Peptides against a protein of PDB entry 5K2M. Designs and how they scored, part 1

Every score and structure here is a prediction.

Target 1, 273 residues: chain A of PDB entry 5K2M
Amino acid sequence: MRIGITYTVLRREEMAIKERAGEFGEVVMLHEDDLLFPGNYDLDVVIIRNVSHFKALYTARLFESEGIPTVNSSRLIFEAGDKLFATLRLAGKVPVPEWKAALSEGGALRVPDSLGYPLVSKPVFGSWGRLLAKVNDRDSLEAVLEHRKWMKNPLYGIHYFQEFVEKPGRDIRSYVIGGEFVGAIYRYSNHWITNTARGGKAEPCSDPEVEELSVKAWEAFGEGALAIDIFESEKGLLVNEVNPNMEFKNAARVTGADMAGKLVEYAVEVAKT
Positions, changes and structure headers below are counted from each chain's first letter, unless a header gives other numbers.
Peptide ipSAE is a variant of ipSAE made for these designs: the mean of its two directions, with the distance scale d0 fixed at 1.0 Angstrom where the peptide's residues are scored. Compare it only between designs on the same protein; published cut-offs may not carry over.
The geometry check fails a fold that doesn't show the stated peptide or that is severely misdrawn somewhere.

## One batch from the design tools (peptide; made by RFdiffusion4, then SolubleMPNN; aimed at target 1 T8 K18 V51; its pose is not in this set)

Design b1_p14_4_s1
Fold by OpenDDE base, seed 3:
Structure b1_p14_4_s1 (fold): chain B 273 residues (1-273), chain A 14 residues (1-14)
Amino acid sequence: as target 1 above (273 residues)
Amino acid sequence: SREEELRELAELLF
């Protein structure tokens, strides 16, 4: 078996995936600079680890066009990596924060009539809480919308909003690979954005409700490897978002789960189907 | 720094 691994930066996750993949066959590391299409790639499967959502999406689709399956698939990356498209999948299967989407400033100005204040403005793409805004009032909403007009990417004209969820100083990140729950962590922060990338502490989460909800959230997509972000709210557990390009170094360290091994095992299964 | 690494990664997201 020949396993490709595409990457932008060789992180702890990519090193662990490479090491585990070596136990199953020949490993071909493919930096973004090595990728040219169409090409004659002799690979049974490709694990997609490109940092960019769009680069990951296009890389996956390009390998699929050559008849090579990818983990994750371009379909999964497309649907899970966009916050609005992910919400559309999740909302019919699991509890999610209340949300609204608007396609114009005039539409966005009416969002508080249904969601109220405070609300959260999110870009449909992006990571690590980038461009998340807590909007407490009309003046703040107008300011966010004004700034969005001057952002060059047309995707910033897609206005996605959620209710503001009061959290107990933490959130949950769980991992589901091939439909199997692998593990979960609490991410602590004194800020309303609890992402560990901003210096938060991680602790293991052992909660059967989290496990069940995480599997159901994965089933909304029905394939691949996902990190799932869950909020503890007054209404119970809410699935906030999913990530088809998961970081797991903190979760693997804290839980002891072999997330890299589980990802490789799933990729080997995909190669055999 | 971790912040520079995150900034570089964030620039690579686009």
Scores: peptide ipSAE 0.039, ipTM 0.730, DockQ to the pose 0.082
OpenDDE base, seeds 1, 2, 4, 5: peptide ipSAE 0.028, 0.029, 0.033, 0.023; ipTM 0.697, 0.654, 0.713, 0.693; seeds 1, 2 fail the geometry check

Design b1_p14_4_s2
Fold by OpenDDE base, seed 2:
Structure b1_p14_4_s2 (fold): chain B 273 residues (1-273), chain A 14 residues (1-14)
Amino acid sequence: as target 1 above (273 residues)
Amino acid sequence: SKEEELAKLAEELF
């Protein structure tokens, strides 16, 4: 078996994936600079670890066009990596924060009539809380909308809003790979954006409700490896978003779960299908 | 630093 691993930066995750993949076959590390299509890739499966959502999406689709399956698939990356598209999948299966989408400023200005204040403005793409705005009032909404007009990417004209969820100074990140729950962590932060990337503490989360909800959230997509971001709210657990290009170094360290091994095992299964 | 690593990664997140 020949396992490709595409990457932008060799992180702890990519090193761990490489190490585990070596137990199953020959490993071919493919930096973004090594990727040219069409190509003659002799690979049974490719693990997609490009940092960019769009680079990951296109890389997956390009390998698939050559008959090489990817983990994750371009379909999953597309559906899960867009917050609005992910919400459309999730909303029919699991509890999600109340949301509105608007395709114009005039539409966006009516969102508070349904969601009230405070609300959260999100770009449909991006990670680590980039361009998340807590919108407390009309003036703040107008400012966010004005700034969006001057952003270069047309996707910033897609206005996605959620209710502001009061969280207990933490959120949950769970991991589901091939439909199997692998583990979960609490991510602590004093900021309303709970991201361990910003220096937050991670602790193990052992909650059967989180496990059940995480599997159901994965079933909304029905394939691949997903990190699932869950909020503890007054309404109960809410699935906020999913990530088809997960970071797991903190979760693996804290839980002791072999997330890299589970990802490779799933990729090997995909290669055999 | 971790913050610099994240900033560099954030440039590639698009």
Scores: peptide ipSAE 0.030, ipTM 0.701, DockQ to the pose 0.085
OpenDDE base, seeds 1, 3, 4, 5: peptide ipSAE 0.024, 0.024, 0.024, 0.028; ipTM 0.657, 0.662, 0.659, 0.701; seed 3 fails the geometry check

## One batch from the design tools (peptide; made by RFdiffusion4, then SolubleMPNN; aimed at target 1 T8 S52; failed a check: too like the target's own chain; its pose is not in this set)

Design b1_p15_6_s3
Amino acid sequence: SVLEEEIEEAIKRAE

## One batch from the design tools (peptide; made by RFdiffusion4, then SolubleMPNN; aimed at target 1 V9 N243; its pose is not in this set)

Design b1_p16_3_s1
Fold by OpenDDE base, seed 2:
Structure b1_p16_3_s1 (fold): chain B 273 residues (1-273), chain A 16 residues (1-16)
Amino acid sequence: as target 1 above (273 residues)
Amino acid sequence: STDDPELIEELKKKLE
């Protein structure tokens, strides 16, 4: 068994994955500078750990084009890594925050007619709570839309909005790998953005309802390793987003779950199919 | 994940 691991930066996650992968076979670490395509890669599977969503997506697709399966697959990275596309998969399978998408400023200005205020404006791509805006009124909406006009990437012209969900000072991040629930954590923050990348505290979450919902959310995609962000709302649990390029160092530390091992085990399973 | 080059550089510096 030959396991590739692509990466941008050697984080704790990549180190853990490398270590665990070494127990299952030969490990080939592939920094972004090492990747050229087409290439002659003698690998049974590749674990995708590029920091960039887009680089991860393209890397996965490039390996797949050479007959090498990836974890995650390019399909999963594409669908799960885009907030709007992820919402489309999740909607109808699990509860999600109310949402609206608009393709123009004129359309976006009508979003409050259906969702009201406050709103949360999100880019369809990106992570770590970046470029999230709480939109409390018309003036704020106009300001967000004006700023989007000056952003370079055309994807910022895709206007994705959610209802603002009042959270109890925390959210939940769960992990499902190969359809198996691995663990979950609470992420605490005094800010309405609860992402641990902004200094939030993590604590273990042991809730059967979270476990069930997390598995259902994973089933909406049907493959791979996903981190699932869940809100505790007044109307119950809501699946906010999923992440096909998950960070898990805090979750592994807090829960004691062998997330790296589970990821490698799944990759080995994928390699054998 | 991030596609912001500045954030990637910051991450690199943090891990050095």
Scores: peptide ipSAE 0.310, ipTM 0.888, DockQ to the pose 0.784
OpenDDE base, seeds 1, 3, 4, 5: peptide ipSAE 0.288, 0.304, 0.289, 0.282; ipTM 0.882, 0.887, 0.879, 0.880

Design b1_p16_3_s2
Fold by OpenDDE base, seed 2:
Structure b1_p16_3_s2 (fold): chain B 273 residues (1-273), chain A 16 residues (1-16)
Amino acid sequence: as target 1 above (273 residues)
Amino acid sequence: TTDDPELIEELKKKYE
């Protein structure tokens, strides 16, 4: 078994994946600077750990074009890594925050007619709560839209909004790999953005409802390894987003779950399929 | 994930 691991930065997650992969076969670390296609890669599977969503997506697709399966697949990265596309999948299977998408400023200005205020404006790509805006009123909405006009990436012209969900000072991040629930954590923050990347405390989450919902959320995509962000709302649990390029160092530490091992095991299964 | 070059550079520095 030859396992490739693509990466941008050798983080704790990549180190853990490398270590565990070594128990299953030969490991080939592939920095993104070394990736050239077409290439002659003697690999049975590639674990995609590029930091960039788009680089991860294209890397996966490029390996697939050479007959090498990837974890995650380019399909999954594409569908799960875009907040809007992920919402489209999730909304059919699990409760999600109410959302609207608009393709113009004029359309976006009508979003409050359906969802009211406050809203959360999100870019369809990115992480760590970057460019999230709580939109409390018309003036704020106009400001966000005005700023978006000056952003270079055309994807910022895709206006994705959610209802603002009141959370109990935390959210939940769960992990499902190959359809198996691996673990979950609470991420605490005194800010409405609860991502641990911003310094939030993590604690184990042991809730059967979270487990069930997490698996259902994964089933909306039907493959791969996903981190799932869940809100505890007044309406119950809501699946906010999923991440096909999960960070798990904090979750692994807090829960003791062998997330790296589970990921590698799944990759090995994919290789054997 | 991030596609922000500045954030990527920060990550690189953090894990050097």
Scores: peptide ipSAE 0.455, ipTM 0.931, DockQ to the pose 0.804
OpenDDE base, seeds 1, 3, 4, 5: peptide ipSAE 0.442, 0.451, 0.450, 0.437; ipTM 0.929, 0.931, 0.930, 0.928

Design b1_p16_3_s3
Fold by OpenDDE base, seed 2:
Structure b1_p16_3_s3 (fold): chain B 273 residues (1-273), chain A 16 residues (1-16)
Amino acid sequence: as target 1 above (273 residues)
Amino acid sequence: TTDDEELIEELKKKYE
């Protein structure tokens, strides 16, 4: 078994994955600088750990084009890594925050007619709460839309909105790999954006409802390894988003779950399929 | 994930 691991930065996650992969076979670390295509890669599977969503997506697709399966697949990265596309999958299977998408400023200005205020404006790509805006009123909406006009990436012209979900000072991040629930954490923050990457604290989450919902959320995509962000709302649990390139150092530490091992085990299974 | 070059550079520095 030869396991490739693509990466941008050797984080704790990548180190853990490397270590666990070594128990199953030969590990080939592939920094982004090492990736040239077409190539002659002698690998049974590649674990995709590129930091960039798009680089991860293209890396996965490039390996797939050479007959090498990836974890995650390019399909999963594409669908799960885009907030709107992820919502489209999730909405068919699990409760999600109310959402609207508009493709023009004129359309976006009508979003409050349906969802009301407050809203959350999200870019369809990106993480760590970047460019999330709580939109409390018309003036704020106009400001966000105005600023979007000056952003260079055309994807910023895709206007994705959610209802603002009142959370109890925390959210939940769960992990499902190959359809198996691996673990979950609470992420605490006094800010409406709850993310451990922004200094939030993490605690173990042991809730059967979270586990069930997490698996269902994963089933909306049907493959791979996903981190799932869940809100505790007045309406119950809502699946906010998923991450096909999950960070798990905090979750692994807090829960003791062998997330790296589970990821590698799944990759090995994929390789054998 | 991030496609922000500045953030990626910061991340690189953090894990050097």
Scores: peptide ipSAE 0.382, ipTM 0.916, DockQ to the pose 0.822
OpenDDE base, seeds 1, 3, 4, 5: peptide ipSAE 0.374, 0.380, 0.376, 0.359; ipTM 0.915, 0.917, 0.914, 0.911

Design b1_p16_8_s1
Fold by OpenDDE base, seed 1:
Structure b1_p16_8_s1 (fold): chain B 273 residues (1-273), chain A 16 residues (1-16)
Amino acid sequence: as target 1 above (273 residues)
Amino acid sequence: SLDPEEVKEIEEYFKK
């Protein structure tokens, strides 16, 4: 078994994946600077750990074009890494926050007619809460839309909104790999954005309802390794988003779960299929 | 070389 690992930066996750992959076969570390296509890669599977969503997507697709399966697949990265496409998958299987999509400013201005205020404006791509806005009123909505007009990436012209969910000062991040629930954490924050990248604490989450919901959320996609963000709301648990390029160092530390090992095991199974 | 968005992502990750 020859296992490739693509990466941008050697994080704790990549080091753990490398170490565990070595127990299953030969490991080939591939920095982004090493990737040229078409190429002759002698690999049975590639674990995709590029930081950029788009670089991860294209890297996966390029390996697949040479007959080498990837974890995650380019399909999964594409569908799960786009908030709107992910919502479309999730909404068919699990409870999600109420949402609207608009393809113009004129359409976006009508979103409050359905969802009311406050709203959350999200770009369809990006991580760590970049360009998330709590929109409390019409003036704020107009400001967000005005700023989007001047942003160069055409994807900023796709307007995605959610209802604002009141959370108990935390959210949940769970991990499902190959359909198996691996673990979950609470992420605490004093801000409405609970991403631990902004200084939040993590604690173990042991809740059977979270486990069941997480597996169902994964089943909406049906493959790969996903981190799943879940809100505790007055309506119950809501699946907010998924991440096909998951960070797990904090979750692994807090839960003791062998997330790197589970990822490698899944990659080995994918290689055999 | 990383683009500004990629650099920001990396910086945000390590500030964690």
Scores: peptide ipSAE 0.017, ipTM 0.571, DockQ to the pose 0.103
OpenDDE base, seeds 2, 3, 4, 5: peptide ipSAE 0.014, 0.015, 0.016, 0.016; ipTM 0.567, 0.561, 0.554, 0.561

## One batch from the design tools (peptide; made by RFdiffusion4, then SolubleMPNN; aimed at target 1 K18; its pose is not in this set)

Design b1_p17_3_s1
Fold by OpenDDE base, seed 3:
Structure b1_p17_3_s1 (fold): chain B 273 residues (1-273), chain A 17 residues (1-17)
Amino acid sequence: as target 1 above (273 residues)
Amino acid sequence: MEEEREREARARHVSLP
């Protein structure tokens, strides 16, 4: 068994994945600078750990073109890594925040007629709460739309909105790998945007409803390794988003779950199919 | 320090298509 690991930065997650992969076979670390295609890669599977969503997507698709399976697959990265495409999968199986998509400013200006105020403007791509806006009124909506007109990437012209969900000063992040629930954490924040990168407190989440909902959310995609972001709301649990390029160092530390091992075990399973 | 490097790495390596 020869296991590739593609990466941009050697984080705690990539170190743990490397260590655990070494128990199953030969490990080939592949920095982004090492990736040239077409190539001659002697690998049975590649674990995709590129930081950029688009670099991860293209890296996965390029290895697949060489006949090498990837974890995650380019299909999963594409569908799960876009907030709108992920919502389209999730909304058929699990409770999600109310949402609207508009393809023009004139469409976007009518979103409040359905969602009301406050609402949340999201880009379809991006991490760490980048370009999330709480829109409280018409003037704020017009300002967000005006700024979007001048953004260079045409994907910023795809207008995705959610209802604003009042949260109890935390959210839930769960992990499902190969359909198995691996663990969950509470992420505490004093801001309406929960972000682990700002030193937020993490605590273990042991809730059977979270476990069941997390597995159902994974089943909307039906493959791979996903982190799942869940909101506690007055309407119950809502699946907000999924991440096909998960960070898990805080969750592994807090829960004691072997997330790196579970990811490697799944990659070894994929290599054998 | 490590989280800031991860954040900087994410900021630099968001290659938009």
Scores: peptide ipSAE 0.010, ipTM 0.504, DockQ to the pose 0.039
OpenDDE base, seeds 1, 2, 4, 5: peptide ipSAE 0.009, 0.009, 0.008, 0.007; ipTM 0.492, 0.488, 0.502, 0.463

Design b1_p17_4_s3
Fold by OpenDDE base, seed 2:
Structure b1_p17_4_s3 (fold): chain B 273 residues (1-273), chain A 17 residues (1-17)
Amino acid sequence: as target 1 above (273 residues)
Amino acid sequence: SAEEEREREARERAISR
């Protein structure tokens, strides 16, 4: 078994994955600077740990073009890593926050007619709450839309909005790998953006409803390793987003779950299929 | 922590490249 691991930054997650992968076979660490295609790579599977969504997506697709399976697959990265595409998958299977998408400024200005205020403006791509805006009124909406006009990436012209979900000062992040629930944490924050990457506290989450919902959310995609962000709302549990490039150092520490091991085990099984 | 902040900054730089 030869296991590739692509990465941008050697984080605690990548170190743990490397260590666990070494128990199953030969490990080949592949920094982004080492990647050239076509490359005739002799690998049975590649674990994709590129930080950039797009670099991860293209890296996965490039290995797949050489007949090497990836965890996650380019399909999963594509569908799960885009907030709108992920919502489209999730909405048919699990409760999600109310959402609207608009393809023009004129369309976006009509979003409040259906969702009301406050809204959350999200880019369809990006991590750690980048470019999230709480939109409380018309003036704020106009400001967000005006700023989007000057953003260079055409994907910023895709206007994705959610209802603002009132949360109890926390959210839930769960982890499902190969259809198995691995663990979940509460992420605490005094800010409406609860992401632990911004210095939030994590605590174990042991809730059977979270486990069931997390597995159902994973089943909307049907493959790979996902972190699942769940809101505790007045309406009950809502699946906000999924992440195919999951960080898990805090979750592994807090829960004691061997998330790196589970990811490697899944990658080994993918290599055998 | 200062370490987490450095990691965050490194990630932000990595995404912008």
Scores: peptide ipSAE 0.060, ipTM 0.761, DockQ to the pose 0.036
OpenDDE base, seeds 1, 3, 4, 5: peptide ipSAE 0.009, 0.024, 0.019, 0.011; ipTM 0.443, 0.664, 0.608, 0.463

Design b1_p17_7_s4
Fold by OpenDDE base, seed 1:
Structure b1_p17_7_s4 (fold): chain B 273 residues (1-273), chain A 17 residues (1-17)
Amino acid sequence: as target 1 above (273 residues)
Amino acid sequence: SRAARDAADEAAALAAE
């Protein structure tokens, strides 16, 4: 068994994945600077840990073109890593926050007629709550839309909105790998954006409803390793988003779950298929 | 500290996106 691991930054997650992969076979660490295609890679599977969503997506697709399976697959990265495409999968299976998509400024200006205020503006891509805006009124909506016109990436012209969900000063992050629930955490924050990368505290979450909902959310995609973001709302649990390039250092620390081991075990299963 | 290393790794990852 030869296991590739692609990476941009050797984080705690990549170190843990490398260590666990070494128990199953030979490990080949591939920094982004080493990735040239077409190539002659002698690998049975590749674990994708590129930081950029697009670099991860293209890396996965390039290895698949060489006949090498990836975890996650390029299909999963594409569908789960785009907030709008992920919402389209999730909405047919699990409760999600109310959402609207608009493809123009004129369309976006009508979103409050359906969602009301306050609402949340999200880019369809990006991590750590980057470019999330709580939009409380018309003036704030106009400002967000004006700023989007000056952004160089055409994907910022895809306007994705959600209802603003009032949360109890926390959200839930769960982990499902190969259809198995691995664990969950509460992420505490005094800010409406609850992200542990922004100084939030993590605590274990042991809730059977979270476990059931997390598995159902994973089944909307039907493959791979996902982190799942869940809101506790007045309407009950809502699946906000999924992440096909999950951070798990905080979750592994507070739950004691072997997320890196479970990811490697799944990659070894994929390699044998 | 572990927290300082984790924050540095997150900052480096954020800069690499």
Scores: peptide ipSAE 0.217, ipTM 0.835, DockQ to the pose 0.058
OpenDDE base, seeds 2, 3, 4, 5: peptide ipSAE 0.125, 0.173, 0.133, 0.121; ipTM 0.781, 0.816, 0.787, 0.783; seed 3 fails the geometry check

Design b1_p17_8_s3
Fold by OpenDDE base, seed 2:
Structure b1_p17_8_s3 (fold): chain B 273 residues (1-273), chain A 17 residues (1-17)
Amino acid sequence: as target 1 above (273 residues)
Amino acid sequence: EEEEFEKLLEEVLKLYE
């Protein structure tokens, strides 16, 4: 078994994956600078750990074109890594925050007629709460839309909105790999954007409802390794988003779950299929 | 942890330059 691991930055997660992968076979670390296609890669599977969503997506697709399966697959990265496409998958299976998508400024200006204020503006791509805006009124909506016009990436012209969900000073991050629930954490923050990467406290989450919902959310995609972000709302649990390129150092530390091992085990399973 | 995040963010931002 030869296991590739693509990466941008050697984080604690990549180190843990490397270590665990070494127990199953030969490990080939592939920095982004090492990647050239078409190539003659002698690998049975590749674990995708590129930080950029798009680099991860294209890297996965390029390896697949060489006949090498990836974890996650390019299909999963594409569908789960786009907030709107992920919502489309999730909405048919699990409770999600109320959402609207608009394809023009004129359409976006009508979103409050349905969602009301406050609402949340999200880019369809991005991580760590970048370019999330709590939109409290018409003036704020106009400002967000005006700024989006001058952003270079055309994807910023895809206007994705959610209802503002009042959270109890935390959210939930769960992990499902190959359909198995691996663990979950609470992420605490005094800010409406909860993210442990920004210095938030993490604690174990042991809730059977979270476990069940997390598995159902994973089943909406039906493959791979996903981190799942869940809100505790007045309406109950809501699946906010999923991440096909998860960080798990805090979750692994807090829960003691062998997330890196589970990811490698799944990659080995994929390689044998 | 915050310092690690900032370093990672800097590396990510370089990918978009």
Scores: peptide ipSAE 0.018, ipTM 0.536, DockQ to the pose 0.032
OpenDDE base, seeds 1, 3, 4, 5: peptide ipSAE 0.018, 0.018, 0.017, 0.014; ipTM 0.517, 0.531, 0.540, 0.449

Design b1_p17_8_s4
Fold by OpenDDE base, seed 3:
Structure b1_p17_8_s4 (fold): chain B 273 residues (1-273), chain A 17 residues (1-17)
Amino acid sequence: as target 1 above (273 residues)
Amino acid sequence: MEEEFEKLLEKVLELYE
């Protein structure tokens, strides 16, 4: 068994994955600078840990073109890493926050007729709450739309909106790998954007409803390793988004779950199919 | 030091995602 690991930066997650992968076979660390295609890679599977969503997507697709399976697959990275495409998968299986998509400014200006105010404007791509805007009124909506017109990436012209969900000063991040629930944490924040990278406290989440919902959310995609972001709302648990390039250092520390081991075990399973 | 470095690394990683 030869296991590739692609990476941009050697984080605690990549170190843990490398260590666990060494128990199953030979490990080949592949920095982004080492990746040239077409290449003659002698690998049974590649674990994709590139930081950039697009670099991860293209890296996965390039290995797949050489007959080497990846974790995650390019299909999963594509569908899960886009907030709108992820919503389309999730909405058929699990409760999600109310959402609208518009393909023009004129369409976007009518979104409040359905969602009301306050609402959240999200880019379809990007992480860590970048370019999230809480829109409280018409003037704020017009300002967000005006700024998006001048953004270079045409994907900013895809207008994705969500209802504003009041949260109890926290959200939930769960982890599902190969259809198995691995663990979950609460992420505490005083800001409406909850992110542990911004100094939020993490605590273990032991809730059977979270476990069941997380597995159902994973089943909407049907493969791979996903982090799942869940809101505790007045109307119950809502799946907000999924991440096919999961960070798990805080969750592993807080829960004691061997997320790196579970990811490697799944990659070894994928290599054998 | 380690937590500060992790926080800095996280901010740098935000530029790549």
Scores: peptide ipSAE 0.020, ipTM 0.550, DockQ to the pose 0.027
OpenDDE base, seeds 1, 2, 4, 5: peptide ipSAE 0.018, 0.017, 0.017, 0.022; ipTM 0.547, 0.547, 0.525, 0.551; seed 5 fails the geometry check

## One batch from the design tools (peptide; made by RFdiffusion4, then SolubleMPNN; aimed at target 1 T8; its pose is not in this set)

Design b1_p19_8_s4
Fold by OpenDDE base, seed 2:
Structure b1_p19_8_s4 (fold): chain B 273 residues (1-273), chain A 19 residues (1-19)
Amino acid sequence: as target 1 above (273 residues)
Amino acid sequence: MSKEASEEAIEEAKEILEL
């Protein structure tokens, strides 16, 4: 077994994945600067750990073009790593926050007619709550839309909105790998954007409803390793988003789950298929 | 900032540069 690991930065996750992969075979660490295609790579599987969503997506697709399976697949990265595409998958299987998409400013200005205020404006790509805006009124909506006109990336012209979900000062992040629930954490924040990356406390989440919902959310995609962000709302549990390029250092530390081992085990299974 | 929050802020800054 020859296991590739692509990476931008050696984080705690990549170090743990490398260590666990070494128990199953030869490990080939592939920094982004080392990646050239076509490359004639002699690998049975590649674990994709590039930080950039787009670099991860293209890296996965490039290995797949050489007949090398990836974890996650380019398909999963594409469908799960875009917030709108992920919502389209999830909405058919699990409860999600109410949402609207608009493809123009004129369309976006009508979103409040259906969702009301407050709204959350999201870019379809990006992590750590970047460019999330709580839109409380018309003036705030106009300001967000005006700023988007000056953003060079055409994806900022895709206007994705959710209802604002009131949360109990936390959210849930669960982890499902190969259809197995691996663990979940509460992420505490005094801000409406819950993110551990902003210095939030993490605690173990042991809730059978979270486990069941997390597996169902994974089944909307049907492959790979996903982190699943769940809101505790007045309407019950809502799946907000999924992440096909998950951080798990805090979750592994808090739960004691061998998330890196589970990811490697799944990659070894994919390599045997 | 805690050491952890500083490490994560560096990771966030790196991702912005890689987009």
Scores: peptide ipSAE 0.019, ipTM 0.589, DockQ to the pose 0.046
OpenDDE base, seeds 1, 3, 4, 5: peptide ipSAE 0.019, 0.016, 0.017, 0.016; ipTM 0.624, 0.586, 0.607, 0.547; seeds 1, 3 fail the geometry check

